Peptides against a protein of PDB entry 4GMN. Designs and how they scored, part 7

Target 1, 375 residues: chain A of PDB entry 4GMN
Amino acid sequence: RYANITLLALVTLASIGTDFQETLVKGNQGSRESPISAADEEWNGFDDADGDAMDVDQKSSSGEDQEEDYEEIDVKEDDEDDDDDSITSEMQADMERVVGADGTDDGDLEDLPTLRELIQTAVPQLIRLSNLPIDSDESLTIQSHALSALNNISWTISCLEFANGENANIHNAWYPTAKKIWRKTILPILEADSADLKLATQVTSLAWAVARVLHGETPTDGNPHRKFISLYHSSKQQAGGNSNSIEEPEDPFQGLGVKCIGVVGSLAHDPAPIEVNREVGVFLVTLLRQSNNVPPAEIVEALNQLFDIYGDEELACDKEVFWKDGFLKHLEEFLPKMRTLTKGIDKRTQPELRTRADEALLNLGRFVQYKKKHA

## One batch from the design tools (peptide; made by RFdiffusion4, then SolubleMPNN)

Design b1_p8_4_s3 (from b1_p8_4, 5 letters changed)
Fold by OpenDDE base, seed 4:
Structure b1_p8_4_s3 (fold): chain B 375 residues (1-375), chain A 8 residues (1-8)
Amino acid sequence: as target 1 above (375 residues)
Amino acid sequence: MPRPPYKP
């Protein structure tokens, strides 16, 4: 009886997360009917206007060289489960201030209370339900529904614009919750080394949605980028061996390989550690070099991630990885292959894949020209 | 933008 109520609640939360996304997409389509004029505007990179450099004035107190031989006190980090229940109160107060100040249209104000309750009340319960011990088909079903609800909520939020301080109230409310989803839901499931491709696809989908907001500020503990790269390779090996291939999703962009690329791409953005960026960049460029054996949707995603990661020349990763590791040469050598790949996609049977491949090919040409001008 | 992976 309780299980059926829990399952119904999880299905309802997953539906609300989807319906909210459809509403946001419809609202934003009303403003984005500016036809992308096919003006041959020179692509000038990404202007990351979010350069609010918190000038942490680390007052360099030059204190002297006393080599005190501090014995390695094995401080057991008591994982004080700082149940920082305190975060909920300040975030609620800041959200209440923003709801009162901006004279944006009455429609967005009605949905904000619902989103608040989803983030503050529902998501913590979904995290708890995703971490239940799997000892039965019932517990596995609960986990799958909890992950689906978290996925739908996280994807909805990740479709909002946060650049230039847009939706800052939602960003601020989501950001620590997104980190909690990462640490308490995503990492434990990745560490459990499950051969369940369905679970792996669910957690990787959730990880991509979360990482699309956190970017390079996603917790680097346990090298999650390597876990997703490993999962990418493992998924390719399994698809070749077992006749129980989970039917490739009808949408080629819903494949586990695309999701793995989307996660690791998002994890490699500034301010990610330069070695994380390098390992991801090398992985993505390696997919382009091996493109004859890679699904076209994964190539499209790998290109988009490379543009997003290396689109700004002011970032440390441009000098230390892109130029230093010679990525421009690999992208330039890939242009003729991408033209062949894109032309090979049937517009009648795969119209979306063809459109996104035509866009990625156009952007690859522009990106190579941009990088050659800024060399 | 990637489409949300789970339509119900």
Scores: peptide ipSAE 0.033, ipTM 0.807, DockQ to the pose 0.424
Fold by OpenDDE base, seed 1:
Structure b1_p8_4_s3 (fold): chain B 375 residues (1-375), chain A 8 residues (1-8)
Amino acid sequence: as target 1 above (375 residues)
Amino acid sequence: MPRPPYKP
């Protein structure tokens, strides 16, 4: 009886975490109707202070007007009011406030009662449940559901903007809790068992969500970046050996390899120790050099992590790692390979992977140009 | 361009 109530509560908390994320995604789509003419902007790093716009003379070629008369197919939208009662009016009101509010620095979350209860009441219990001794299939099930709920909550919070002091109240409330998840849930599981790939995937997903907020301020005790790099390599060795492959997730970006790259990339941001940054940077650049044997989704993630880590020239990692270890040469040598890789992705069968690869290719071109201008 | 959010 208590176990079933606990499992139901964990499933409900995991659902709430997903429903919040979906609401944030829908809310952020409504605000982005400004067509940024993204074609002609020179990428000048992450600090947009003094962007000298390069005049790219695009010669207008006049293409002729063919008026094709498209018949208006009057598709009656059947308004199936699927009252998806999943999003409570309180959750919606909290998400509307998160999208619209100037964050206060206090972290008290007075105006965000649902999010406050998730962070202050639910997450501490989830951390406790994820740390129970595994002595039964029931305790393993409870741990898995607790990790799923922590994952969904952590991902939702990691989808908020914090860079410009936005949502500072949420950041300040989450930050100590995120560090607690890292030290109490992630590290102990990462140290205990490397054989359970399901558990490893769950903890790595959670670690990425947490590290997307903590970045280089993520606790470095026990060298977690090396453990995730080791997990990446171990996961590749297991996939090659047994035809009982864990079904590769239908979404290429849900793979353990992508998650490992996302974690270690996030861990390598300033103010991470230069040694941690170097080990991660070398790992990521090595994936690009070995790209013939690396899934395209992992290449996309590795590129994106390299852009985020080394996009600012004022950071110590730019001079001490990027330039010193000759990363620009490796990125420039990878550019033609990335063009070939991206063109090889079928838009019909893998539209999301193709779109994200086209974006990563565009950003790679811009990043290489930026770094050459600032050399 | 902002990366597509990770789908949980």
Scores: peptide ipSAE 0.031, ipTM 0.792, DockQ to the pose 0.516
Fold by OpenDDE base, seed 3:
Structure b1_p8_4_s3 (fold): chain B 375 residues (1-375), chain A 8 residues (1-8)
Amino acid sequence: as target 1 above (375 residues)
Amino acid sequence: MPRPPYKP
């Protein structure tokens, strides 16, 4: 009886976390379909400095475009009215407040009661449940569900904007809790060194969600970046040896390799110790050098992490790691390989992977040009 | 941005 109630509560908390996330993603997709006007906006890094976009009038000559008759595939939007009535009116009202909040309140979560109860009441219990002694299949099941609920909550919060003081009330409430998840849930599971790749995938997913908010302020005790790099390599060795390896997730971005890259990339952001940044940067650049043996989704994630880590020239890691360790040369040498890799992805069978690879290729070109101008 | 891993 109690176990079934606990399981139902954990499933419900996991669902609440997903439904809240889907609503955030749908709300943010409507804001990002500002067409990237094909203005040659010179990519000046990630600083919101009002850099005058120099209008480069490239008079490219008239090539006769052969009209390839793109058959308009009438994608019937099957309006699957999945009336997933799971979103409570209170959760929707909290979501509308999060999207509309002018970031001026150092306030408590008094105006966000659902999010407050998730952070202050649910998460501390989930941390406790994830730390129970594993002595039975039932205790392992409880841990797995507690990790899933922590993952979904942490991912949802990590999809909020916190730049420029946006959502500062949520950030301030989450930050100590995120550090507690890291120290009490993530580190103990990583230190137990279990051969369970399912558990490793769950804890790595949670670690990425937490590290996407904490970045370089993630606790560095016990060198967690090295544990995730080790886990990356161990997962590749195990997949190559057993024909009964865990089915690669249908979504290539759900793989343990991508998750390991996302964690270590996030851990390497400022104010991470320069040696942590260096070890991660060398790992990521090494993946690009070995790209013939690396899944395309992991290459896309490794590129995005390299852009995010080294996009700001004012950071100590630019001078002490990026330039000092000669990363620009490796990125430039990777450009022709990335073009070949991206062109090799079938748009029909892997549309998302192709889109993200085309974006990462474009950004790699811009990033290399930027770094050459600022050399 | 990487879409978060939806685990259903």
Scores: peptide ipSAE 0.033, ipTM 0.804, DockQ to the pose 0.535
Fold by OpenDDE base, seed 2:
Structure b1_p8_4_s3 (fold): chain B 375 residues (1-375), chain A 8 residues (1-8)
Amino acid sequence: as target 1 above (375 residues)
Amino acid sequence: MPRPPYKP
């Protein structure tokens, strides 16, 4: 009886976390479907919040318009109003406030009561439940559901913009909790060195969601980046040997390999130790060099992580790792391979993978050009 | 660009 109530509560918390994520994604997509006009926006790097806007003198060089007719994929929003009555009116009101918040409101979490209760009341219990001694199939089930709920909540929060002091109230409330999830849930599970690939996938997904907010401020105790790199390699060895591969998730981006890349990339951001950044950067660049044996989704993720880590030239990792270890050459040598890889993805069978690969290819071209100008 | 959240 108590077990079933606990499981139902955990499933409900996981659902709430998902439903909250889906609506934040829809709200943020509606603001971003200003088509990326293929304006020759020079890749200026990634502006960190404190970056004085470099006054780049617009010298207009007229280069000839090759109109590549991008067929506008009219994504008919089939407004299937599936009245998923799962979202409470209070959750919806909190979501509307988060999406509509002009980033100037130093508003306390007092104005976000549902999110407050998730962070302050639910998450501490989920951390406790994820740390229960595993002594039964019931305790394993409770841990898995607690990790799923933590994952969904953490992913939802990681979808919020925190640049330029946006959502600072949420960031300030989440940050100590995220560090607690890392230290109390993620690290102990990683240290237990379980052969359970399902558990490894769950904890790695959670680790990525947490690291997407903490970045280089993620606790470096025990060198967790090496654990995730090791897990990446171990997952590849297991997939090659047993025809009982965990069914590759229908979504190529849900793979354990992608999740490992996402975690280690996020961990390598400034102010991460230069040694951590270097080990991660070398890992990511090595994936590009070995791209013939790497799933396309992992290549896309590795590229995006390399852009995010090395997009700012003012960061110590640019000079001490990117330039010093000659990463530009590897990226430039990878451009023709990326074009071939991207063209090899069938738009009909893998539309999302193709779109993200086309974007990563575009960004790779821009990034290489940027770094060549700043050499 | 904020990568689309990995769907849970």
Scores: peptide ipSAE 0.032, ipTM 0.798, DockQ to the pose 0.566

Design b1_p8_4_s4 (from b1_p8_4, 5 letters changed)
Fold by OpenDDE base, seed 5:
Structure b1_p8_4_s4 (fold): chain B 375 residues (1-375), chain A 8 residues (1-8)
Amino acid sequence: as target 1 above (375 residues)
Amino acid sequence: MPRPPYVP
């Protein structure tokens, strides 16, 4: 009886975390109806400087009209009115406030009562439940559901903008809690060195969500970046041996390899110790060099992490790692391989992977040009 | 935005 109530509460908290995330994604899509004419923006790093776009008028005219007769496939929208009555009016009101808040509210979480209760009341209990002694299948189930709920809440919060002091009230409330999740949930499970790939995947997903907010301020105790790099390599060795039993996730970006890359990339951001940054940067560049044996989704994630880590030239890691360890040459040598890789992805069968690979290829070209200009 | 890794 108590176990079933606890499991139902954990499933409900995990659902609340997803529903908040979906609401944030829908709110952010409504603001992005500006067509990204992504073709002509010079990549200037990650500095939000309002640089006036110069009007280059190049008029070249002539391509012939091939009328390809696209048969209208009448896709019946099955209106599955999933009346997902799961979103409470209070949750919706909190998300509308978060999406609509111009970052001037130094306010306490008083105006975000649902988010406050999630951070202050629910998360401390989830941390406790994720740290129960594992002595039964029931305790394993409770741990798994507690990790799922922590993951969904942490991912939702990691989708908020915190740049330039945006959402500072939420950031300030979350930051000590995120460090507590790291120290009390993530590190103990990583130190237990379990052969359970399901548990490893859940903890790595949670670690990525937490590290997307903490970045280089993530606690470096016990060199967690090396544990995730080790987990990456161990996961590849296991996949190569047992072709029969782990269904690769249908979404290539849900793979444990992608999650490991996302964690270590996030851990390597400023103000991470230069040696942590170097070990991660060398790992990521090594994946690009070995790209023939690396899934395309992991290459896309490794590129994005390299851009995010080394996009700012004012950071100590630019001089002490990027330039000193000769990363530009490896990125330049990878450009033709990335073009081949991206072109090899079928748009019909893997549209998202192809889109994200086309974006990463574009950004790689821009990033290489930027770094050459600033050499 | 990268879709957060959905853990069900």
Scores: peptide ipSAE 0.043, ipTM 0.828, DockQ to the pose 0.506
Fold by OpenDDE base, seed 3:
Structure b1_p8_4_s4 (fold): chain B 375 residues (1-375), chain A 8 residues (1-8)
Amino acid sequence: as target 1 above (375 residues)
Amino acid sequence: MPRPPYVP
């Protein structure tokens, strides 16, 4: 009885975290349709303020009139009004306040009661449940569901804008809790050295969500970046050897390899120790050099992480790592390989992977040009 | 932005 109630509560908390995320993603997509006028703005790097540096305006005006008679597949939008009755009016009101918050107020979460209860009441219990001794299949199930709930909450919060002091109240409330998740949930599981790739995938997903907010302020105790790099390599060795491959997720961006890259990339941002930044940067550049044996989604993620880490020339890592270790040469030498890789992705069978690869290729070209101008 | 991994 109590176990089933606990499991139901954990599933419900995981659902709430998901539903919150989906509505934030839908809300942010509606706001981005502002037509940025194609003015000759010189690309000056990836400043923390320019969240749009990754948006590729695909206005390729090549007007060659080939009238290919596209049969209008009348995709009936079955308006499956899946009235996802899961979103409470209180959750929706909290979301509308987060999306509409022009507020530089370092305030508490008084105006965000649902989010407050998630951070202050639910998350501390989820951390406790994820850190219980595993002595039964029931305790393993509870841990898995607690990790899923922590993942969904952490991902939702990591999708909020925190640049320029936006959502500072949420950031300030989340930051100590995120550090607690890292120290009490993520690190103990990584130190247990479990051969369970499912658990490793769950903890790595959670670690990425947490690291997307903490960046280089993520606790460096026990060199977690090296553990995730080791996990990346171990996951590749296991996939090559046993026909009991954990079915690669249907979404190529959900793979453990992509998640490991996302974690270590996020850990390498300023103010990370220069040695942590160097070890991660060398890992990412090495993936590009070995790209013939690396899934395209991992290459896309490794490129994005390299742009985010080294986009600002004022950071110590630009001089002490990027220029000193000669990363520009490796990025320039990778451009023709990236063009070949991107062209090899079928737009019909993998539309998302192709779009994100076209974007990463464009950004790689811009980034190489920028770094050559600022050399 | 990377779509966050949906873990059902």
Scores: peptide ipSAE 0.043, ipTM 0.827, DockQ to the pose 0.505
Fold by OpenDDE base, seed 2:
Order: structure tokens, then C-alpha cells, then sequence
Structure b1_p8_4_s4 (fold): chain B 375 residues (1-375), chain A 8 residues (1-8)
């Protein structure tokens, strides 16, 4: 009886975390659908918006317009008014405030009561439940549901913009809690070295969500990047040997390999130790060099992580890792392989993978051009 | 952005 109530509460918290995420993703997509006139924006790095506008003298070189007819995929909004009665009016009001608020720097969530209760009341209990001694199938089920709820909440928060002081109140409330999740939930599970690939996938997903907010400020105790790199390699060895396929998730971006790449990429951002950055950067560049044996989704994620890590030339990792270890050459040599890889993805069977690969190919071209100008 | 895993 108590177990079933606890499980129902955990499922409900996981649902709330997902419902928040879907709404935040829809809200942020509506603001970004200013059609990036994608062609002519020079890659200027991932400068924080307070960087002085470098006066790049526009030398107009007229190159011929090949109008590649992009068939507008008319995404019929099937207005299935599925009355998703799951979102409370209070949750909706908190979401509307998050999308519209100039973030006051006060780490006070007074105006976000639902989010406050999730962070301050629910998450500490979920951390406790994720750390229960596993002595029964019931305790394992409770841990799995607690990890699911932590994952969904952490992913939702990681979809908020925190650049330029946006959502600073949420960031300031979440940041110490994210560090607690890392130290109390993620690290102990990673140290237990469980052969449970389901648990490894859950903890790696949670680790990615947490690391997307903490970046290089993620606690480096016990070199967690090496644990995730080891997990990446171990997952590949298991997939090759036993046809007890964990059903590769229908979404190629939900694979354990992609999640491992996302975690280690996020961990390598400034102000990560240069040694951590180097080990991650070498891992990511090695995936590109071995791309013939790497799933396309993992290549896309590895590229995005390389752009995010090395997009700013003012960072110590640019000079001490990117240039010093000759990463530009590897990216240039990968361009023709990426074009072949992207063209090999069937738009009909894998539309999302194709779109993200086309984007990553475009960004790779821009990034290589940028780095060549700044060489 | 990576869609978070829908964890059911």
C-alpha cells in the first residue's frame, strides 16, 4: 500500500516534469522561429552577447545562388485538442512567468510557487529515494522512478535560458540543488559500477541534464568524465556481443552513447580543468576520426559539443587544447565525411536525425571557416 | 536542442 502510493507520487512528479518541459520547448521554439536566414550569418563563435561587436568588414564576394528548393515540410499542426488536463492552472501560470519575465537576480522563487516546491520540497525527497539501499525489486523500482522524476525536472530546468542573467532567480535556486543531485545521486550510482544498463542510461540522462546547467562548474571529484567515457566504450562492447539489445530507442538521440557524449561535452566547458577539457576533446575528435563505426546521432552530438566547447577563442581551452592539439585539421578532414554521412540519412525514415545532421554539417563548415580566419 | 528522453 505505501509503496504503491510512493510509486504513484513518483510517476506524478515525473509527469509534471515532462509536461513542464513540453510547454517550455514549445514556448522557446515560438521565439526562435524567426527564420534564421541561415545562409549568410558568419559563425562568430559562441560569444556571450556582451562581447564587443567585432566590425567584420563585409567584403562582398558574389557566389552564385544555387536555389536548393527546400520543400517546406508543412507540419500539419494536427490540432488534436487532446485536453491534456495534466497541467494545473498554477503550473501554467508559472510557465507563462518563466517565458515572459526579465529575471530578477534575487534567487527567490516567490513568483514561481510550483517550481519552488519542486526544487525545495520534491527534489530533496527524490535524492533520498534515489539513494535507498537496493535490497528488493520494490527498492529498485522506487530508485528508477525517483531517477525518472529527477531527470524530467532537471531536463526541464536545463531547457531554460540562463545566458546574460536570464532566469537568474531559477538558476540561483537550482544551482545548489543540481550540485546535490550530482554529489548525492549521480556519483554514488556511477561508483557502484552496476552492470544494469537501464540504470546507467537513467543516471547518464540525469547527469546530462544537470551538467547542461553546471557545465565546467560540475564537481570534478573522482573524474566523472572518465567514468562516462568508460561507460560509452562499455556500452559499445555490449551492443556488439549480446543480441539482448536494449531495444535501441526509436529516437537515435535517446541512446546511451549520445547521452554519454552530451554529459562529457557539458563537463568540458569553461571553467573545467584543462586536463578534463583535453581528455573530452580528444575523445570527441576521436569519434569523428572513427565515424565509419559510430552512429550518426553520436556524431551530431559530438560535433555540437565540440562547437560549444571551442566556439569562444578567448577561453583557455582554445589555445591550450584546440590549437595545441591540432583539432582544426581533424574537423577539416571530417567535413567531406560529414557530407557523406548526412546524405546517407533517409529523410523519410529519420527526418529528425537528417535535420540535425544537416544543421551540424552547416555549423561544421562555419566553425572551420571561423577557426581558419582566427589561426 | 536534444529532446529530453521522454521517461514514461
Amino acid sequence: as target 1 above (375 residues)
Amino acid sequence: MPRPPYVP
Scores: peptide ipSAE 0.043, ipTM 0.827, DockQ to the pose 0.423
Fold by OpenDDE base, seed 1:
Structure b1_p8_4_s4 (fold): chain B 375 residues (1-375), chain A 8 residues (1-8)
Amino acid sequence: as target 1 above (375 residues)
Amino acid sequence: MPRPPYVP
């Protein structure tokens, strides 16, 4: 009886975490008539203002008129207003305030009551439940659901903009809680040498969500980047050996390999120790060198992480790692391979993977050109 | 942006 109530509460908290995310996505679509396509986040390098206009006058030709009369198929949109009553009016009002709040305040969530209760009341209980001794299938189930709920909440918060002081109140409230999740949930599970790939996938997903906010300020205790690199390699060895292939997730970006890359990339951002940055940077560049044996989604993620880590030339990691370890040469040598890889992805069967690979290829070209100008 | 892993 108590177990079933606890499980129901954990499922409900996991749902609330996703419903918040959906509401954020819908709210961001309502305030910008322009969808920020992932194309609008194209890494352009620094705006060098003096780009002299090469006047390529390609004048070419007229082609003719054909007026094919497409019949207006009046598809009645059945407005199935599936009022998914999951989104409470209070949750919606909190998300509308998050999207609109230039709030410079000291981590006060007075105006965000639902988010406040998630961070201050729910998350501490979820941390407790995720850190219980595993002595039964029931305790394992409770841990899994607590990790799911922590994952969904942490991902939702990690989708907020915190650049330029945006959402500073939420960032300040979340930051100490994110560090608690890391120290009390993620690290103990990573130090438990468990062969459970499901648990490893859950904790790695949660670790990525947390690390997307904490970046290089993520606690370095126990060298967690090496644990995730080890987990990446271990996951590749298990996929080759047992006919009980954990069905690769239908979404190639949901794979444990992608999640490991996302975590270690996020951990390598400034102000991470240069040694941590180097070990991660070498890992990522090594994936590009070994690209013939690496899933395309992992290559896309590894490229994005390399752009984010080394996009700023003022950072110590640019001089001490990127230039010193000769990463530019490896990126240049990878350009023709990336073109081949991207062209090999079928747009019909894997449209998202193809789009993300086309974007990563474009950004790789721009990044290499930028780094060559600033060499 | 990477789609956040929806863990059902």
Scores: peptide ipSAE 0.044, ipTM 0.828, DockQ to the pose 0.464

